# Peptides against a protein of PDB entry 1LOE, part 107

Target 1, 181 residues: chain A of PDB entry 1LOE
Amino acid sequence: TETTSFSITKFGPDQQNLIFQGDGYTTKERLTLTKAVRNTVGRALYSSPIHIWDSKTGNVANFVTSFTFVIDAPNSYNVADGFTFFIAPVDTKPQTGGGYLGVFNSKDYDKTSQTVAVEFDTFYNTAWDPSNGDRHIGIDVNSIKSINTKSWKLQNGKEANVVIAFNAATNVLTVSLTYPN
Target 2, 181 residues: chain A of PDB entry 1LOE as posed
Amino acid sequence: TETTSFSITKFGPDQQNLIFQGDGYTTKERLTLTKAVRNTVGRALYSSPIHIWDSKTGNVANFVTSFTFVIDAPNSYNVADGFTFFIAPVDTKPQTGGGYLGVFNSKDYDKTSQTVAVEFDTFYNTAWDPSNGDRHIGIDVNSIKSINTKSWALQNGKEANVVIAFNAATNVLTVSLTYPN

## One batch from the design tools (peptide; made by RFdiffusion4, then SolubleMPNN)

Design b2_p26_7_s3 (from b2_p26_7, 7 letters changed)
Fold by OpenDDE base, seed 5:
Structure b2_p26_7_s3 (fold): chain B 181 residues (1-181), chain A 26 residues (1-26)
Amino acid sequence: as target 1 above (181 residues)
Amino acid sequence: NDYYAEIRITSMSFSSTLSSSNVPPA
């Protein structure tokens, strides 16, 4: 059995197990993905490859991740665009910003992307988001158009706790989000 | 522009396990 794990309780200025992309950076022991400015994309990658799928055997890994995030917007009524947790090929680079969250380039399924993401989407994009217009959590497979979504109420400026788990035996990905305070 | 927000991650953990029994449904 191959296992990989890491834990980061404070994000340092010289965080050696992360690769920073675009506007992503660390400050005050936190990872900042984006600032409140137009058309910026910030990403951070775990620096070591993780064996999620073995092409020779077909085996797929189980995984679990937990993290705490804050979305801090000057206007709670209009908040763009959100962010993702994602798994992508080792050589992945920032993709289209805005509603594509820096991870995808199309609402059409693109198998060459080889990207799975859990989005925390705060802005309604008519072309692909659920028609009710709700802020939502989405599961994205090779497309910004989610295969499944769940409405989520943003608490501006407050910490949210997230747990994401994938069970390879059932092929089910689960997401939970709570505001503990 | 008041549409945009600052997004911060304050902590994170990750764990994965790959074994011969981890085969997805056909």
Scores: peptide ipSAE 0.673, ipTM 0.928, DockQ to the pose 0.832
Fold by OpenDDE base, seed 3:
Structure b2_p26_7_s3 (fold): chain B 181 residues (1-181), chain A 26 residues (1-26)
Amino acid sequence: as target 1 above (181 residues)
Amino acid sequence: NDYYAEIRITSMSFSSTLSSSNVPPA
């Protein structure tokens, strides 16, 4: 069995197990992906490759991740664009197209991207987002157009707790989001 | 600009396990 695990309770100024891309950085013991300005993309990658899928055997890893996040918007009525937790090839690069959450570059399914993401999407993009216009959690497989979504009510400036779990035996990805009481 | 937000991750954990028993449905 191959196991990879890590835990970060405070993001230090020299967080050696993360690779920062774009505007992503640590400050005040937090990982900051974006600031409240336009045209920014920030990402952080775990610094070591994780064996998620074995092409020779077809085996796929189980995984669970939990994290706490804050979206802090000057205007709670207009919040763009959100963020993702994602798994991608080791040579993954930030994508700068608006609405693509720094991860994708097309609404069309592209198996060559080899990217899975859970999006926490705060901005309605008419070309691919659910037509109800709700902020939503989405599961994205090789496309910014989610294969499944669920409405989510952003609590601006408050910490949200997320758990994402993948069960390889059932091929089911579960996502939970709560705001602590 | 009213649209954009600061996004912070305050803590994170991750665990993965790969074994021969981890076989997705056909």
Scores: peptide ipSAE 0.674, ipTM 0.933, DockQ to the pose 0.844
Fold by OpenDDE base, seed 2:
Structure b2_p26_7_s3 (fold): chain B 181 residues (1-181), chain A 26 residues (1-26)
Amino acid sequence: as target 1 above (181 residues)
Amino acid sequence: NDYYAEIRITSMSFSSTLSSSNVPPA
């Protein structure tokens, strides 16, 4: 059995178990992915590779992650673009295409991407987002076009608690989001 | 810039377990 775990209650100025990409950085003991300006792409990767899938055996890891996030927009009516929790190959690089949340680059399914993401999407992209235009949580498998979505009402400036769990035996990914306050 | 937001993560935990019993359904 191979296990990996980490917990970060405060993001330090020298958070050694994270690799920061793009505009991602730590300030005030928080991980800041973006600032309220255009063309900001920030990511953070866990610094150690995680054996999440074994191609030889087909085994897939169970995993659970929890995190708390804040989206703080000066204008709550227009909030771009959101963010993701994602799992990708170790050589993953930020993607700069607008609306792709720094992770994807196409709405077309591409198995070679080997990327799974849970998106917290605050901006409606007509080409791939749910037609109702709602801000939403989405499950993205090798594409920015989610395989499943659920409407989510952003509370600007408020902390949201997220739990994401994957059960390999059932192949079910569960996402929960709550605003405790 | 009226569209953009500051996005912060304030805490995070993660755990994964890979074993021979972790086989997705066919």
Scores: peptide ipSAE 0.660, ipTM 0.925, DockQ to the pose 0.846
Fold by OpenDDE base, seed 1:
Structure b2_p26_7_s3 (fold): chain B 181 residues (1-181), chain A 26 residues (1-26)
Amino acid sequence: as target 1 above (181 residues)
Amino acid sequence: NDYYAEIRITSMSFSSTLSSSNVPPA
């Protein structure tokens, strides 16, 4: 069995197990992906490759991740754009910003991207988002157009707890989000 | 107008396990 694990309770100024891309950085012991300005993309990657899929055997890893996030907007009414937790090839680089959340380039399915993401999407993009216009959690497989979504009510400036679990035996990805405070 | 936001991650954990039994259903 191959196992990979890490835990970060405080993001240090020189967090050696993370690779920072774009505008991503650490400050005040937290990972900041974006500031409240337009046209920014910030990402952080775990620094070591994780063997999640073996193309030869078909084996796929089980995984679980938990994290706490805060979206802090100066105005709660039209918040752009959200963020993702994602898994991508080891040489991944920032992709299109804005509604593509820095991880995708198209709403069309593109298997070559080899990217799976759980999006926490605060902005309605008419071309691909659910027509009800709700802020939502989405599961994105090789496309910014989610294969499944669930409405989510943003609580501006408050900490949200997330748990994402993947069961390879059932091929089920589970996402939970709570605002404990 | 669009209103952009500061997005922060305050803690995170991750664990993965890959074994020969981890095969998705057909």
Scores: peptide ipSAE 0.669, ipTM 0.932, DockQ to the pose 0.873

Design b2_p26_7_s4 (from b2_p26_7, 9 letters changed)
Fold by OpenDDE base, seed 1:
Structure b2_p26_7_s4 (fold): chain B 181 residues (1-181), chain A 26 residues (1-26)
Amino acid sequence: as target 1 above (181 residues)
Amino acid sequence: ADYTAEYSITSISFSSVLSSSNVPPA
């Protein structure tokens, strides 16, 4: 059995177990992926490789992650593209920005991407997002076009609690989002 | 119009377990 776990309740200026990419950085004990500026992509990776899938045996890890996030948009009606929690190969680097969230490059399924993401999408992209135009949570497998989505109402400036769990035995990924206040 | 936002994570926890029994259904 191989296990990996980590917990960060306060993000430090020299967070040794994270690799920062693009504009991602820490400030005021938070991980800030982007500031409220145009044309920015920020990412942070856990610094140690996680054995999550074995191509030879087909074994897949069970995993659970919980995190709290805040979206601070200067204009609640004009919010940027969103962010993701994602799993990608160890040598992953920032991908296309904007609606691709710095994680994908296409709406076409590309198994070579080897990337799974849970998106918290705050901008409607006509080419691939649900037609109702709602801000939404999406499960993305090798494509920015989500396999499944659920509408979500952003509470600007409020903390949201997220739990993402994957059960390998059932092949089910679950996502929950709550605003505790 | 500008479409911007600050995206921040305030805390995170993660755990994974890989075992020989962790095989997706056929």
Scores: peptide ipSAE 0.698, ipTM 0.943, DockQ to the pose 0.898
Fold by OpenDDE base, seed 3:
Formats: sequence, C-alpha cells, structure tokens
Structure b2_p26_7_s4 (fold): chain B 181 residues (1-181), chain A 26 residues (1-26)
Amino acid sequence: as target 1 above (181 residues)
Amino acid sequence: ADYTAEYSITSISFSSVLSSSNVPPA
C-alpha cells in the first residue's frame, strides 16, 4: 500500500512541500494563485510525486482533498477565468492560453495530456463552456471542455469549502462546494 | 473592462491510498 497525505492550514513564506509556478506565491498565510491583475497564471504543485495510477497493474488510487478558497474580484460582474484543482504528470508546466485555466491548451480531447482537473470556472468561454453562461464547477479530463458541469454562484470574497473525492472501485469523482458563512 | 480576480487557498488537505484492491471497473 502506498499512501500520501499532507495538510496545510497556514501557508508559509517558505512552503517547502509546494512547487510554485508562474505567479503563484504565498502571502498572509494563504496560497495566492493570482493577484487581481491582467494576464496572470499561477500554480502550485505538491512537491512529491503521487502514485495515482499504475499502468502495469491497473491499480488506481483512492484520493480525497478538501480545501478552502476565496475569490476576490474587484468587480463581481467581471471576474477572471477561474482556477482548478488538478492532477497532471510531474513535468507539467503552466499554460498561458486564455480561458484554459493554466492547465490545458486545447478544447480537443488529448489523452496524452493525462490531466484531470476540477475547475471553478468564473468566466464564460463560448467555445467550450455550458451554453447557459453560468459560472460553474466542471470536471475536466484531458480537455478544457468539461465532461460534466454544475452551475455555481460565486460569493465574492467569501470562503468556500470544497471536497473532491475519487473512488477507484466505482470510478466516480465527486465534488462538493459550500459556503458555510 | 478588465476581468481580474485574486484566487487564494486558505487551507488544504489531501490523502491518497494506492493498493492492490484499488481496481476500477473494466
């Protein structure tokens, strides 16, 4: 059995178990992916590789993650693209294409990317987002075009609690988001 | 108009378990 676990309740200035990419950094004990500026992409990776899938045996890990996020948009009506929780190969690099949330680079399905993301999408991209234009949670498998979405109402400046769980036995990924306050 | 936002994470926990019993349906 291979297990990986970590917990960060206060993000320090020298958070050694994270690898920061792009504009991501820590400040005021938070992980800040982006500041409220234009043309910015920030990511943070857990510094140790996680054995999620074994191609030789077919074994797939169960995993669960919970996190609290805050989106602070200067204008609640004009919010940037969004962010993701994602799992990707260890050599993953930030992607700068607009609307791709720093993770993907095409709306076409690309199995070679081996990337799964849960997106918290706050900007409507006509080319791939649900036609209702709602801000939404999406499950993205090898494409920015989600395989499933759920409308979500952003509460600007409020803490949202997220739980993402994957059950390998059922091949089901679940996502929950709540605003407790 | 500018479309911007500060995205921040205040806390996170993660756990994964890989074992021989973790086999998805074919």
Scores: peptide ipSAE 0.713, ipTM 0.948, DockQ to the pose 0.909
Fold by OpenDDE base, seed 2:
Structure b2_p26_7_s4 (fold): chain B 181 residues (1-181), chain A 26 residues (1-26)
Amino acid sequence: as target 1 above (181 residues)
Amino acid sequence: ADYTAEYSITSISFSSVLSSSNVPPA
């Protein structure tokens, strides 16, 4: 059995177990992916590789992640693209295409991407987002076009609690989001 | 119009377990 675990309750200015990419950084004990400016992409990677899939046996890890996020938009009606929790190959790099949330670069399914993301999408991209135009949670497998979505009402400036769990035996990914306050 | 937002994570935890029982359905 191989296990990996980490917990960060306060993000320090010298967070050794994270690799920051793009404009991502820590400030005020938070991981700030982007500031409220235009044309910005920020990411943070856990610094240690995680054995999530065994090519010899086909085994896939069970995993659970829990995090709290805050979206602070100067205008609640005009909010930027969104952000993701994602798992990708170790050599993953930020993607700068608009609407691709810094992770993907196509709406076409590409198995070689080997990237899974849970998106918290706050901007309607007509080319791939759900037609109802709602802000939404999406499960993205090798594409920015989600395989499943659920509408979500953003509470600007409020903390949201997220739990993402994957059960390899059932191949089911679950996502929960709550606003406790 | 500008579409901007500050996206911040205040805390995170992660746990993964890879074992021989973690076999996805065929």
Scores: peptide ipSAE 0.714, ipTM 0.948, DockQ to the pose 0.915
Fold by OpenDDE base, seed 4:
Structure b2_p26_7_s4 (fold): chain B 181 residues (1-181), chain A 26 residues (1-26)
Amino acid sequence: as target 1 above (181 residues)
Amino acid sequence: ADYTAEYSITSISFSSVLSSSNVPPA
């Protein structure tokens, strides 16, 4: 059995177990992916590789992640593209920004991406997002076009609690989001 | 109009377990 776990309750200015990419960094004990500016992409990777899939055996890890996020938009009606929790190859670099959230490059399924993401999408992209235009949670597998989505109401400036769990035996990924306050 | 936002994570935990029993459906 191979296990990996980490917990960060306060993000320090020298967070040794994270690799920062693009504009992402720590600010005021938070991981700040982007500031409220245009054309910005920020990412942070856990610094140690996680053995989540074994090509020799086909085994896939069960995993659970829990995090709290805050979106601070100057205008609640005009919010940037969103962010993701993602799993990608160890050498992953920022991908296309904007609606691709710095994680994908296409709405077409691309197995070479080897990327799974849970998106918290705050901008409606006509080409691939749900037609209702709602802010939404999406599950993205090798594509920015989600395989499943769920509407969610953004509470600007409020903390949201997220739990993402993957059960390898059932091949089911679950996502929950709550605003405790 | 500008579409911007600050996206911040205040805390995170992660746990993964890979074992021989972790086999997805065919």
Scores: peptide ipSAE 0.712, ipTM 0.947, DockQ to the pose 0.904

## One batch from the design tools (peptide; made by RFdiffusion4, then SolubleMPNN)

Design b2_p27_1_s1 (from b2_p27_1, 12 letters changed)
Fold by OpenDDE base, seed 3:
Structure b2_p27_1_s1 (fold): chain B 181 residues (1-181), chain A 27 residues (1-27)
Amino acid sequence: as target 1 above (181 residues)
Amino acid sequence: MERIQARIDIVSVSGSSELDLTPSTSS
């Protein structure tokens, strides 16, 4: 079993280990996925493919990733859909449909997508989001319709620390979000 | 602190991978 670890503290314009798709880019040593407008798509991929699971054997690797993000969405008006961390096939292409976070293209389960995502959703899509309309963290598998969600109180402009871990022994994906005090 | 979990079972079906998830929420 191979384990790949990397840490990026500063994002440069000539970042060699990232593949930018759509509107994704780097500015001020930060990774920016959107241009602060609705219905935009920006993605960044780790340039080297990692085998998370094997379709033939079903074997799954452990992984842990952590990152810090900032969202400035003082109101629910004219906000983007949010952003997502995702794992997808190496030939994944950005999806431009509104509300699909640039990753999915349907609210219906599609096993051919082979995509797992953690969404940090700031826009209420009536067709699939939790009916309470809350901003939320969601775990998505092959569909923008989350298999599990949790209400999330966004702190505007404040850095949030996220840890996403998958334990292959238990098959549990855990997402933790904190606003350090 | 917000914490959310899901169990993801990877099932090999006819040369493809299928995910079966059991949601779990913790606080």
Scores: peptide ipSAE 0.387, ipTM 0.794, DockQ to the pose 0.031
Fold by OpenDDE base, seed 1:
Structure b2_p27_1_s1 (fold): chain B 181 residues (1-181), chain A 27 residues (1-27)
Amino acid sequence: as target 1 above (181 residues)
Amino acid sequence: MERIQARIDIVSVSGSSELDLTPSTSS
């Protein structure tokens, strides 16, 4: 069995096990994906490639990721755009920003992107988001248009705890989000 | 209202993966 694990409780100025892309950077022991500035895309990748699918056996890895995030806007109205946890090929580069969250380029299914993402979407995009307009968690497979969503209430400036787990045997991805404070 | 840009920070992160390399027919 091949295994990979990592833990970062404080992000350093030279975090060796992360690759920073676009506007992503570390400050005050946090990973900042974006400041409150328009037209920015920030990403960070775990630096070691993860063997998540084995072409010889067809097996897919089980994985679990946990993280704490903060979205901090000047006010709680019309907050844009959110962010994703994503899995993509090792040579992945930032994609379209804004509503595409820097990881996709289309609402049409594109197998060639080879990207799976869990989105924490704070902004309603009429073209692909759930019609109720709610902020939501979404599971995105090769498209910004989620295959499944769940409404989520943003608490501006508060820490949210997330756990994402994938069971390869059942092909089920579970996502939990809580505001402990 | 106009779009309001937000600061997004990750405070902490951990991850683990496990891949069985033996042939399997599970789905």
Scores: peptide ipSAE 0.669, ipTM 0.930, DockQ to the pose 0.706
Fold by OpenDDE base, seed 2:
Structure b2_p27_1_s1 (fold): chain B 181 residues (1-181), chain A 27 residues (1-27)
Amino acid sequence: as target 1 above (181 residues)
Amino acid sequence: MERIQARIDIVSVSGSSELDLTPSTSS
């Protein structure tokens, strides 16, 4: 069995186990994906490649990730765009198209992207987001157009706790989000 | 209405994965 585990409770100025992309950086012991500046995208990758799928056996890894995030906007109107937790090939690059959360570039399913994401989407894109216009959590498989979504109320400036778990035996991805305070 | 970019911070993160490499297993 191949295993990986990591924990980062304080992000240092030289965080060796992360690869920073775009505007992502660490400051004040946090990982900052974006500042409140237009047209910025930041990403951070766990630096060690994770064997998530074995082509020989067809087996897929079980995984769990937990994180705490804060979205802080000057006001609650038209907060853009949100962010994702994602799994992608090791050579993955930031995507700059608006609304694609730095991960995707199309609403069309593209198996060659080999990218799965859990989006925490704060901005309504009429072309692919749920028609109710709610901010939402979405599961994205090879497309920004989520295969499943759930409405989520953003608490501006508050810490949210997230747990994402994948059970390979059942092929079920679960996502939980709570605002503890 | 104007599109407003927010500051997005990750405060903490942890993760684990486990891949069974034994043949003939189903998932």
Scores: peptide ipSAE 0.651, ipTM 0.921, DockQ to the pose 0.746
Fold by OpenDDE base, seed 5:
Structure b2_p27_1_s1 (fold): chain B 181 residues (1-181), chain A 27 residues (1-27)
Amino acid sequence: as target 1 above (181 residues)
Amino acid sequence: MERIQARIDIVSVSGSSELDLTPSTSS
């Protein structure tokens, strides 16, 4: 089966401001989100809300985050759905697993979700994924059906560097993925 | 390198934590 992990040094076992949901857990240097079983959900949240907007003025702030991930998929016949980075309400709970990546419940736009996600999708869901069936990066807004996608060639077992940035002045979310090694 | 962008209008209600997220045009 496919296994996805994050390499983030501060996500150690002694991380005090992490809240684990579902199957999520940490090792010395990595965060594991799932047990590589279909329909399982593993998540990790920061207990302190990120101030992406000012509650008094309503002004939206810039943000930038970066991480490294590895996907091991030795058997392509038994693949997982990939993983996602997301921003959601502070009291968010795991949503539908599998193709919904534990973040959404529908391909229909749902404003009450209040969730923006970047998916690194390794499983083709006919109902909403790009018809070419490629593994892809997607940007999701209140729906598992991405508002934009880009084909992505997975390098099995290799470290990918990801940067996700939001520019509040332009309202542009930018995702970059590189395989530096 | 893979690079993807999208425009997202994020509007908050003043004095609350409610957000209105509206997808816009990709770039």
Scores: peptide ipSAE 0.402, ipTM 0.807, DockQ to the pose 0.034

Design b2_p27_1_s2 (from b2_p27_1, 13 letters changed)
Fold by OpenDDE base, seed 2:
Structure b2_p27_1_s2 (fold): chain B 181 residues (1-181), chain A 27 residues (1-27)
Amino acid sequence: as target 1 above (181 residues)
Amino acid sequence: SERIQAEVRIVSMSGSSELNLTPSTST
């Protein structure tokens, strides 16, 4: 069995186990993906490649990740765009198309992207987001168009706790989000 | 509508994974 684990309670100025992409950086012990500036995209990758799928056996890893995030907007209107937790090939690159959360570039299913994301989407894109226009959590498989979504009420400036778990035996991905305060 | 960019911060994060490398007989 191959295993990996990590824990980051504070993001330091020289966080060795992260690869920063785009506008992503650490400041004040936080990982900042974007500032409140138009057309910014930032990402951070865990620096060690994770063996998530074994081609020989076809087995997929069980995994769990927990994190706390804050989305802080000047006001509650048209808050863009949200962010994702994602798993992608090691050579993954930031994507700059608006609304694609820096991870995808199309609503069309593309198996070659080999990218799975959990989106925390604050901006309604009529072309692919749920028609009710709600801010939402979505599960994205090789497309920005989520295979499943759930409405989520953004609390601007508040910390949210997230747990994402994948059970390979059942092929079920679970996501929980809470605002503890 | 006009997009208003928000600041996104991650406060803390942990994770773990486990990959079984033995073949499974499950279908």
Scores: peptide ipSAE 0.654, ipTM 0.920, DockQ to the pose 0.760
Fold by OpenDDE base, seed 3:
Structure b2_p27_1_s2 (fold): chain B 181 residues (1-181), chain A 27 residues (1-27)
Amino acid sequence: as target 1 above (181 residues)
Amino acid sequence: SERIQAEVRIVSMSGSSELNLTPSTST
């Protein structure tokens, strides 16, 4: 069995186990993906490739990730765009299209993307988001158009705890989000 | 109102993965 694990309690100025893309950087011991500036895209990749699928056996890895995030907007209206946790090929590059959360570039399913994301989407895009307009958590497979969504109420400026777990045996991805305070 | 970009910060993060390299059994 191949295993990988990491834990980052503070994001340092020289965080060697992360690859920063776009506007992503560390400051004040936090990973900052975007500042409150229009048209910014920031990403951070775990620096070591994860063997998540074995072609010989067809087995897929179990994985769990846990993180705490803050979305901090000047106000709680029209907060754009949110962010994603994602898994993508090692040569993945940030995408700059508005509403695509820096990960995708189409609402159409594209298997060549080879990208899975859990989105924490704060902005309603009429072309692909749930019609109720709610902020939502979504599971995205090769498309910004989620295969499943659940409404989520943003607490602006508050820390949220997330756990994302994938069980390969059941092929079930579980997402939980809580505001501890 | 207009679209407003937010600051997104990750405070902490951990992760783990486990890949079984043996063939699976169906029975």
Scores: peptide ipSAE 0.656, ipTM 0.922, DockQ to the pose 0.794
Fold by OpenDDE base, seed 5:
Structure b2_p27_1_s2 (fold): chain B 181 residues (1-181), chain A 27 residues (1-27)
Amino acid sequence: as target 1 above (181 residues)
Amino acid sequence: SERIQAEVRIVSMSGSSELNLTPSTST
């Protein structure tokens, strides 16, 4: 069995286990993905490749990740756009910004993307988001159009705790979000 | 409609993975 683990409690300017893409950077010990500027895309990749699929056996890894995030806007009206946790090929590059969250380019299924994402979506895009218009958590497989979603209430400027777990035996991805304070 | 870009910050993060390299049982 192959295992990998990491822990980052503070994001430094010389964070060696991250690859920064686009507008992503560290400041004041935080990873900043985007500033409040239209059409910016920021990403950060774990620098070491993770063996998540074995071509010889076809086995897929179990994984779990936890993180704390803050979305900070002048007010809670039409807050754009959110962000994702994602898994993609090693050579992945930033994709379309805005509602595509920098990880996808289409609402149509594209197997060549080889990207799975958990989106924390604060902005309603009529073309693909749930019709109720709620801010939501979504599971995205090779498309910005989620295969499953759940409504989520944004608390502007407050820290949210997230846990994402994947069980390969059951093929189930679990997402939990809480505002502890 | 109006669109207000927000700042997104990650405060902390951890993760782990486990991959079984043994073949599945075949009958």
Scores: peptide ipSAE 0.666, ipTM 0.929, DockQ to the pose 0.817
Fold by OpenDDE base, seed 1:
Structure b2_p27_1_s2 (fold): chain B 181 residues (1-181), chain A 27 residues (1-27)
Amino acid sequence: as target 1 above (181 residues)
Amino acid sequence: SERIQAEVRIVSMSGSSELNLTPSTST
């Protein structure tokens, strides 16, 4: 069995196990993906490749990730755009920003992207988001158009705890989000 | 009204993965 694990409780100025892309950087021991400036895309990748699929056996890895995030906007109206946790090929580069969250380029299914994401989407995009207009958590497979969503209430400036777990045997991805404070 | 870009910060994060490299079948 191949295993990988990491834990980062404080983000240093030279975080060796992360690859920063676009506007992503560390400050005050936090990972900042974007500032409150239009047309910015920031990403951070775990620096070690993870063997998530074995071509010989067809087996897929079990994985769990936990993180705490803050979305901090000048006000709580029309907060854009959110962010994702994602898995993509090792040579992945930032994709389209804005509503595509820097990880996708289309609402059409594109197998070649080889990207799975859990989106924490704060902005309603009429072309692909749930019609109720709610902020939501979504599971995205090779498309910004989620295969499944659930409404989520943003608490501006508050820390949210997230756990994402994938069970390869059942092919089930679970997501939990809580605001402990 | 106008779209408002937000700051997104990650406070902490962890992860783990486990891949079985032996062939298996499911029921």
Scores: peptide ipSAE 0.659, ipTM 0.923, DockQ to the pose 0.757

